# Peptides against a protein of PDB entry 3PUK: the designs that were tried, part 48

Target 1, 227 residues: chain A of PDB entry 3PUK
Amino acid sequence: ERGLKSVVWRKIKTAVFDDCRKEGEWKIMLLDEFTTKLLSSCCKMTDLLEEGITVIENIYKNREPVRQMKALYFISPTPKSVDCFLRDFGSKSEKKYKAAYIYFTDFCPDSLFNKIKASCSKSIRRCKEINISFIPQESQVYTLDVPDAFYYCYSPDPSNASRKEVVMEAMAEQIVTVCATLDENPGVRYKSKPLDNASKLAQLVEKKLEDYYKIDEKGLIKGKTQS

## One batch from the design tools (peptide)

Design b1_p24_1_s1 (made by RFdiffusion4, then SolubleMPNN; from b1_p24_1, 10 letters changed)
Fold by OpenDDE base, seed 3:
Structure b1_p24_1_s1 (fold): chain B 227 residues (1-227), chain A 24 residues (1-24)
Amino acid sequence: as target 1 above (227 residues)
Amino acid sequence: SSELEKSYKKLKEFNEEREKEEKE
């Protein structure tokens, strides 16, 4: 497949599967709602099998322990997903898998990360942030995982102003992850107008892009892929 | 420092610790 879906798959393959691959080793992969949609949009089950995934499980569901196998968690850094992970490893007697590799789709808040460290550090072999918080739809089209984005951004109710800002921040962050995934620095262009939501979003994106690529240029982190 | 840089540092340290533990 060509376009954005292929780029996303390549990113996941490199950042997740290649990162934790061991010869002859099979893993169970745990997905949440977002990552299920993400993977379904850019790969097939056969692709995952080739990457050493024996089965895919929903992190939200009760699962039988497979204590001899390691688990690959590809999940969003949300309280819900993290709590489910903690249930899998929070108690020695309740450990469902041999060990865990955790790959977050976005930056994991320190609060959640600290909670994980405090409870399950010994069970974790690796933790990484992949920075893919979008779903590819077409070659050049994607959707952002920002709940009620349209509602809050375009709400005439001033009481939603605080939420609007949060949503815009999240959107900007996700757009940057798209650009990073595509190895693009688009140089945001816009006509600035006061109280223009589009202008505000563009400014946020521009600022975040600048920050990201400055870090990349310094060689501190390599989060982008070849388009 | 940016969020990206902070995240990179914390995870790097975490992963190094995990690798050390695995070898023990």
Scores: peptide ipSAE 0.508, ipTM 0.894, DockQ to the pose 0.589
Fold by OpenDDE base, seed 2:
Structure b1_p24_1_s1 (fold): chain B 227 residues (1-227), chain A 24 residues (1-24)
Amino acid sequence: as target 1 above (227 residues)
Amino acid sequence: SSELEKSYKKLKEFNEEREKEEKE
């Protein structure tokens, strides 16, 4: 469990954060439903702060412009997420952010990619596909259906205090429900069974991620050397 | 070519253009 989460985090760190890192620069990060769950499964807000993320925002929600800051979009290549991105940068006069870095969790269809290029290519600094389409889950770990939890629980903005309370309440309620349903006291337990199909799958995924990481790293190095 | 190779080529070209524009 810890192994898979660590591998996923390392992949994201290298493929996303290291890829767009600039010394002393802070970014706003935009997430969708999938990437919110993904990051929540493998990192903490403190980890994101260390990577130069000042605030995380839900791409589907209305957001106030922060025109002086660049935005990091870590999103799935879906029409919904892409449309939200296009709304942020589609207007030449009212861009929400200074520029965008886009990282897709999977292959972006040519139709969507072409739509992005046609409308806001000048606002984009980088676009990459990292090919992480799964959420690392440990056995006996329950995913709470509170998509905003990651945004508000760790928000440094005091204006989100009210929303944070609502989210915390929702999480607490779900946790209690799970505990009651299972007739168990709250606790986080991880047990790896090497012969379990889940463990085998995790190992295969880990290996594939490592292989992909190596390929991506080589590609990045080649790109830098060719420039 | 594989889908991966096609994607890499597409994105490489795109990113090169973006980098050029940023420097100009």
Scores: peptide ipSAE 0.514, ipTM 0.896, DockQ to the pose 0.275
Fold by OpenDDE base, seed 5:
Formats: C-alpha cells, structure tokens, sequence
Structure b1_p24_1_s1 (fold): chain B 227 residues (1-227), chain A 24 residues (1-24)
C-alpha cells in the first residue's frame, strides 16, 4: 500500500532507530523542518513510540532541558540546524540533554562537522549520515528538497549558470539517495533539452551512483538496472 | 578520494573516538 513510504520508513528504522536503540531507554527526538515533513510522510507517532521515542521536539524552538534523557537528532546538515544543536550542547554546564545521537539526512559539510567536533564532541555518542534528502509521496513519487530548482535549471539567464550547477548537484545527490534507499542502481535515461539540463543532471547522477555503489554500506557493487 | 570515501573515513574515526570515550 505504501510503496516508497514504506521503503523510506524501513531505511530510517534500520539506519537511525536500530542504530541507537538501547533496551528500556527512551529518547527525545529533535527534528528540523525537513525531517518533520519526512517523518510525517512515512510514519505515525505510534510508530515512533515503538522505536523508543517519547517526545518529538522542534530543534528551532526553545526547549526545556531534560538532562536525564539522551536526545536523537534527526536533522539536515544545514547551518541553521547545526547551530541549534550547538546551542543545546555548546556549554558543558548547560547541556539540555544527557547525550546526543546525530543522524544527518545527507552529507555533512566538513566545515559544519568540524564545528560540531570542536565544540560538542564529548556530548555525542554517534554521528551518522543516512542520505535521505527527499519526501516520499504516494504511488512511488518523491519530492526533492531543492529550493528554486526549476527556476534556476530552466532559466535562460547566463547569470544563473553557477547557481544552476549547484542546484543540479543537489538534485543529483538526492536522486542518488532515492536509489540508495531503494537499493537500485538504475541506468539513467533522459531527453535532451536546448539547455542540456537533463543531460547534465544525468551525468551527475551517474557519477554519484558510481561513487556510492563502489563504497556502499553493504560493500556491494551492482550492475545498472534498466529503468 | 570521493566525497563518500572522505565522509566515511571522517565519521568512522569520529564514532570510534566517541565509543572509546563512552567506555572510559
């Protein structure tokens, strides 16, 4: 019934909840804007309770300390989310929670990671990148979390060229996360456009897929699937 | 080295350090 949604949930369950689960232990889960939407799209609160989550909190909001409980941060690797995390653990005397498990939805830039490491390393039990940067929809559809992607990719204005490349890179990464989640290595298909956006995106996807499956979590190299 | 490889190495080392600290 829930095709892609079920796959995404299974991925989150195995990569996040099973990874940090301790018998009899409850955690507070911190979400940002993206992960709130993500979890809302593929699970219910009852599902989270079964995974040992007692309360869900918005990372952007002011929260009361619960110093006896560990926190599970399921967040995007953005400056905003990272800064909020740092506020929770930046002071040794003012830690909001007992410890933190951090799971990023995508690759965390070195600059942000180094900032975390320098400030809060002793408060962190685990940090992992799970590579889920899309929102699953019904009927095996998903939405990429790339703001203004359409605008920049299809803009004929040369001044947007650099931004277009950044956007396409982000899109390609998210497409790869879908493929990784589905455990598929698809053959990329596209139609040529005057601006060659489809071709460029396809090339980026192919490159990233190659990189992923060379060193995937399972250590498997799969042939291309005819999609 | 690819971004994936770099990230893998970075996080592996980080997590190993965290595990060590937790046991101590």
Amino acid sequence: as target 1 above (227 residues)
Amino acid sequence: SSELEKSYKKLKEFNEEREKEEKE
Scores: peptide ipSAE 0.510, ipTM 0.896, DockQ to the pose 0.662
Fold by OpenDDE base, seed 1:
Structure b1_p24_1_s1 (fold): chain B 227 residues (1-227), chain A 24 residues (1-24)
Amino acid sequence: as target 1 above (227 residues)
Amino acid sequence: SSELEKSYKKLKEFNEEREKEEKE
């Protein structure tokens, strides 16, 4: 019925739940703002129960320790989410859970990763990056999470040029994650217009797609698929 | 591509270390 939602769920199931599955083990799952929306868009609580999740918790909120259970962190690679994780495991006395499995929705910057590694490595069983940085809406529709994208892309102030490029880069990255999730390497199509924003974005997407499919998770090189 | 490859490498190494520690 909704192909994209199904694909996203399948990806999460395979990349996250199957990856950390242990027979008879229940986990607490920690979500941030983005992953809460993501899971809500593509699954039900009953689906999560079937995957061995007993409860879901918001990573930003104060939580009671459940020291006998392992935690599954499905979070964005942001300073805010990472800091919350670090609070859960940064001190032996303050350790909230037995251990952690961390799954990032995108590439985790080295600075953040190194911070985690330096302080909490002994508490982590697994850390993985998955490429899901979008919210599926319909079978073929998704929402990008890029704050102030409209403002910067259409700003008449030339001083915002640098920020505009950053925003476009972020958008392009998220589009690539969609393609990666769908296992598709599309040929990008666009029409030239007076404004170069669409053209620039298309070029960024093409470049990123090419880079991504040079080496994928399995080290496979994929050809372009006409779309 | 380079970033992706580097990321895979760092995580692979990290996970291998974690698996080793869990077995000890």
Scores: peptide ipSAE 0.510, ipTM 0.896, DockQ to the pose 0.593

Design b1_p24_1_s2 (made by RFdiffusion4, then SolubleMPNN; from b1_p24_1, 11 letters changed)
Fold by OpenDDE base, seed 1:
Structure b1_p24_1_s2 (fold): chain B 227 residues (1-227), chain A 24 residues (1-24)
Amino acid sequence: as target 1 above (227 residues)
Amino acid sequence: SDELEKQYKKLKEFNEEAEKEEKE
């Protein structure tokens, strides 16, 4: 029983593969660093073949054009990944693939989205955000992708206070994506103590969960579940 | 809440436009 891994795979299958699936069509899938780790954690190459993926390519690498095939971009909404995508489709004469389906692992900022729209809109067949910003490890264990989280959260330097808040916010967001993936609205339990990072994180998670479940992907209001 | 709704609307509109362009 793969627990969280199975849930993540199911989410990717339904939200990504089923969403862009066309009968008899094979796609090239482009991955970044995060999504490579994500897929590696929850599926095998054989699983991807069953979903109509013929080849997996790294978005950061130089790739030969396969102009007759459509590409599925499963990537993080980062400037780096977006820039790589734009290189694939930025020139009419130098398009790497026939068309693109883009699935972001998280909220795509307007700045990045607008950049994509302005440059490559005609090449894009689908753009969707998938709330998966974590790596499943065990049945109920996951890792967060927050660089330097430990350093900033435990920094004795007061000058890092603002950065600490940003890191905490990012962590909270990723926890919310876990909950969203699991379709769970946990009741956050914590003891409020002054200057307690765990308490602060819990508060942020609670707030974000409340915001998320006010309006879900279908516009449905979900009640809080006590966990 | 409002931000999420706006985001969904934006993506929906984008996808609808993309689908129209593919059919043309």
Scores: peptide ipSAE 0.283, ipTM 0.824, DockQ to the pose 0.521
Fold by OpenDDE base, seed 5:
Structure b1_p24_1_s2 (fold): chain B 227 residues (1-227), chain A 24 residues (1-24)
Amino acid sequence: as target 1 above (227 residues)
Amino acid sequence: SDELEKQYKKLKEFNEEAEKEEKE
């Protein structure tokens, strides 16, 4: 009944909670706007408690320091979320938490990663990308986190062409993350429309899927060869 | 492909360094 939600939860459990779990240790979990919606869509507070999370906090809000506890940051790789993280750990004397585990929902740009590394690397115990950039609604329904996607993709204004490309790229990336989460390599199908948006998106998705699975295969091969 | 590989390598190295610092 909850196919996609269950898959997403399983992915988060394996990629995030199991990755940083220590017996008897409780963590504070920091969420941003996207990950709040994501977790609320696929789990309950009781589930988080079972995973060793004592409390969830909004990364954008002012929070009291809990210096004796480690923090799990499950956040999107955006300047806003990263800046909030940096405020928590940017000063050695003003660390809000004992240490940080960072899990990004998607690819973290080098600029943001370098900024993190330069400012608070010693406070970070783990940094991982988990590639979940969608909200599961129903068993097989999800919402892409691409603001104004419809508006830009279907806008007749030629001035929006550059924005349209960016939006389509983001959509394609999120579709790939869905496929990766489901462990599926679907054939891309689309209906041709006058604006050819579906065709362009399909091409982007296909390209990204190819790249993803080529890399995953290489990663698996490298992992098998190093063990 | 090359960019993603670089990213994975970067994160791996980062995590390895972080683990070493925690043990010290």
Scores: peptide ipSAE 0.273, ipTM 0.819, DockQ to the pose 0.513
Fold by OpenDDE base, seed 4:
Structure b1_p24_1_s2 (fold): chain B 227 residues (1-227), chain A 24 residues (1-24)
Amino acid sequence: as target 1 above (227 residues)
Amino acid sequence: SDELEKQYKKLKEFNEEAEKEEKE
């Protein structure tokens, strides 16, 4: 069985690099904090070079313009990352790069998408969501990028209930992205514990999986597989 | 399901427009 890292890399290669690859063309790749970790976990710089990436830059940092090169933005759909992107292309006279290819790691909210469209649509050659919001650690182990997930999910403080729900929603979404990446529709299993959190999370995952697999990229319904 | 479909449609339309602009 191929390790999770290889699966993730294959997904990125197919969904991102192959999607925007042009023969003989080199691109600058812009990463945020999450995608930096993600790529670091599943590839080497040599792999990126093979995919036509000449240099990697941090989207949050000030960067010198390279106006003759196109940029590949592999970023999370967050206000911070999007704002940094917009700064790169917001002014016609101050465009940092020739054009942009944007690949979001997850669903981009309409608010952010509309903001992008309104300000720099002409600079964008491609915009795609690839649904990879996890870090592969081992062959079958991944880390969810949900801040304070453990704390809020297991906090006995009722005041954290709203935050707990948000966190669980985010976790459920990321679990679905893992499943999507692996092309698996697993049966959700959980241990019944006194805390309703595990059950609630499982329900959220099941719901989201159902929603995801109702309409896949090919419009096919995938059946549940037992993992 | 409906939301996902809408999102795909939105992105598809956006990308189609972008491709047209690149060819012009």
Scores: peptide ipSAE 0.279, ipTM 0.822, DockQ to the pose 0.528
Fold by OpenDDE base, seed 3:
Structure b1_p24_1_s2 (fold): chain B 227 residues (1-227), chain A 24 residues (1-24)
Amino acid sequence: as target 1 above (227 residues)
Amino acid sequence: SDELEKQYKKLKEFNEEAEKEEKE
């Protein structure tokens, strides 16, 4: 498939599967709600088998231990997903798997990372942030994983102001992850008006893009394209 | 951002340690 889905798959293949792949080794892959949707949108089970995944398991469900196999966790950096991971490895006596490779879809807060490190660092072989927090729908269409984004952004209720800011920040971050995935540095264009949501979002995106590419530029100057 | 750089460094160090432990 040509378009965003193929780009997302290529990103996951390179950033996740190629990163932890060992010849002849099979892994169990653990997914959460978001990553289940993400993978379902851009690949088939046969694709995952080709990448050395023997079975996909839901991280939220109780699972039988497979102590001889390593586990690939492709999960969101949320307390819920992290807690489920910790249940798998938190007990010294009953690790569910031989070892873990963890790939987060977004920035993992220090609080969560430290919790993981303190509990089961010896079981972890890899920890990486992939920065994919969107679902590809069509060739150039994607959905953001921001619950109630529309409601809060356009709510006339002033009591939602704080939540609106959080949502705007999350949206901006996810847009940046899209750009990073597509290897695009868009020139953000908007008509600036006071208290305009579009302007606020654009400003946040622009700032985050600048921050992202400043760090990535340690060798690659990415040109801005008009968006 | 400085924060992103710090995060990258943190993860890099973590992964390097993990690789060392795997070899032992």
Scores: peptide ipSAE 0.283, ipTM 0.826, DockQ to the pose 0.535

Design b1_p24_1_s3 (made by RFdiffusion4, then SolubleMPNN; from b1_p24_1, 15 letters changed)
Fold by OpenDDE base, seed 3:
Structure b1_p24_1_s3 (fold): chain B 227 residues (1-227), chain A 24 residues (1-24)
Amino acid sequence: as target 1 above (227 residues)
Amino acid sequence: MEDLKKQYEKLNNFNKEIEKEEKE
């Protein structure tokens, strides 16, 4: 299958499930809002069962402890998701699971990473970034997880210019992760409009792609490329 | 490029530390 959904699933299977798989071991998987949407877009519950996931839980909800089982956290590197994780392992009395495998969908800021290390490093068996920050919709269509992107990009209000730039940067970064997932370096196509947003975004993407693939040739694990 | 390299090293080192602790 040539569709983006299958490519994304294959990426998750390789980067997450194969990475933490142990023979005969079942795990509880914790998801946040984004990863729930992501997995729903590219797999079924039966697929997850085949990968050794017994149950899926929402990280934001109160959950009963299952102390004999290890947990797989597939979450966004946000303060909210990280705080929920820390509540699960922050103290001996609060420990809900036997241990944790953490897979972030994107670059985890040092502040959050250090907070995790300081509080519950002994409970962690794996920590990895997989760089998937988009939702596949169909074979060649995807959506980006950028809050209020439409509003700021198309706002005629000059006061939103700073936020618009931040949004475009975030979009460009996520587009690069799509390309990385697809293992391709495509040419960027766009149509110019009066606001010239498409041209600006295209330039950002092209620049970031160049930087990304230069690093890839050196065999480094990929992350966010800062402008 | 430098930022990505640093991030790679950070995570790699952390995972190595985890592996060492599990073996102890």
Scores: peptide ipSAE 0.304, ipTM 0.812, DockQ to the pose 0.413
Fold by OpenDDE base, seed 1:
Structure b1_p24_1_s3 (fold): chain B 227 residues (1-227), chain A 24 residues (1-24)
Amino acid sequence: as target 1 above (227 residues)
Amino acid sequence: MEDLKKQYEKLNNFNKEIEKEEKE
């Protein structure tokens, strides 16, 4: 019944919780807007407790220091989330937590990564990208988080053409993360529309999938599966 | 492909550095 949700949870459990697990250690978990929705979609608070999370905090909110506990940051690689992290650890005298484990949901730009490394490297115990940029809704249904996608994709204004391409690329990237999460290389299917946006998106997805599976973590070229 | 590999290497190297610092 919860095929995609279960897969997502399993991935998070393996890639995040198992990765930073220490016996007998409890952590505070910091979430942003996206990861709050993500975890809410695929797990319960009881599940997080079982993984050694004592409390969940919103990274955007002002929080009281808990200096004796380590923090698990499960966040999007955005300037806003990164800035909040940096505020937690940027001052030696004002560190909110003992140390940080950082798990990004997607590719972290070099600019942000370098900023983190330069400012807070001594406070970090782990930094990893797990590539989950979608919200599972049902067993086979998911939603993408691409702002203004509708507006730009259907805009008749030619001045928006560049932005449309950026949006479509972002959508394609998120779809690829779904495929990666499911460990599938699907044949892309779409219905043609007058604006041919579906075709363009499909092509982008196919290209990105090909690129992704050419360099699998294990160097394995996976064949296309029908989905 | 090259970008993903580079990114992976970057993070891997960073984590290795962290591990070394923790052991010292």
Scores: peptide ipSAE 0.321, ipTM 0.826, DockQ to the pose 0.506
Fold by OpenDDE base, seed 2:
Structure b1_p24_1_s3 (fold): chain B 227 residues (1-227), chain A 24 residues (1-24)
Amino acid sequence: as target 1 above (227 residues)
Amino acid sequence: MEDLKKQYEKLNNFNKEIEKEEKE
C-alpha cells in the first residue's frame, strides 16, 4: 500500500527488525510512550511476532528479568527512556536481559549517548538512530509528538520564549524525519497568520532539510520535490 | 551540517567498536 502507515512500517522493518534479525532468535521488545503509539498506528501484534518479537514491554514499568533473552529497545532519546534502559543494565550482577539492541527514534544527545557508553557499552550489540518521530494517522496525515507544543507555541507569556524555541526545534526535527521517511524534499508551504510560529517553523525545517540531504546516509543531495 | 556529520561518525564508530568486541 502507498499509505503513510505502510511506509512507516516498512521503514521500521528495514531499519530495526531486519537490522538486528538473527535466524531462530527471539527478542523481547521494550517500548516507551511514543514508540508504543507509533507501532500501534502502523502494525499489529501478529506483525511483531513475525519479526521475532515474543513480547512487548513498557520500558517505564518494573519488569521481571528475562536473562536468557536479548532485548530490542525501540525508544525515544529522552532522559527518562535512557534512564530506564540504564537501570536494566547498570548493575553488573542484575542485568534484566542478555544483551540490548538500541534503536532511537531521533538524534540522541551527546550527553545521553556518552552516559550509555560509559555504563552499558558491553551489553549493547547495536545502537542506531532511525529518525522516525511522527505518528501516521492516515495515508497523508501524521501527528507530531512534542509535549506541550500547543501551550508553548501559543503562550503569550514571554517567560516561555526559551521553551517555545525548544519546542519549535523539536517539531522541525520531526517534520524532517517525515520527509526522510518518505524520501521527499518538499517545498515548505505555510500560513503565517495569526502568529509568526509557522514562518519560524518553516525556516527551521528548510534549514534542517538542507542539512539532512547534504549528508544523508548515502551522501546524496536530493532535489526539491512537490509536497 | 557539521553536527549531523559528527553524529553519524559517532554512531558509526560506536557500532564498529561493538562489532570488534563481539569478534574478540
Scores: peptide ipSAE 0.356, ipTM 0.839, DockQ to the pose 0.606
Fold by OpenDDE base, seed 4:
Structure b1_p24_1_s3 (fold): chain B 227 residues (1-227), chain A 24 residues (1-24)
Amino acid sequence: as target 1 above (227 residues)
Amino acid sequence: MEDLKKQYEKLNNFNKEIEKEEKE
């Protein structure tokens, strides 16, 4: 039995820390709100130390430059987080760190990616998406990071329909990231309710799973698995 | 599938560019 927390940690260790590890090198790690919660849920500070992280900083806060150290950005691909990164490296003379390794928790939109490339490419040593957009709570339980998900999904107000769709899309995406993390392509199961939200979400998840497992993160075709 | 491939290629290419710059 695989605990979800351990699975997530192993994924992060492999996809992030092992990817940028250099012997004897310490890095500053920059986290945003989501990744702070994520790491807090699946590891301890001692674990991070073992992975070569000397200190953790909040990307949203003003930070003093540590120009002799490289930075590991483990952040969500949001305008806010990206903007903070850009501020750290927007000027060569004023860069806060020696260089940056960037690991996004999810798909980084082209708009944000292009901004990064245009302004900070010379400071970047690695840019990767690891597709972890959920918080593990229990062995098989996770929390989706979708604001107001409950409200919009169950709102009877038709005016919230558009937002409801956005929320469901986000939820579906995060569920897929869970499956990806667990390396599972399960059949979708749900219990339909009067609002048919579960059915809609299930359809979205199924579609996204299908899309994802057509080609994995390395371009490999994967088949459907049983969970 | 196509979108995923494109995304993979985009990132892969970017990282390759980075690696080339570091070696030069």
Scores: peptide ipSAE 0.345, ipTM 0.833, DockQ to the pose 0.547

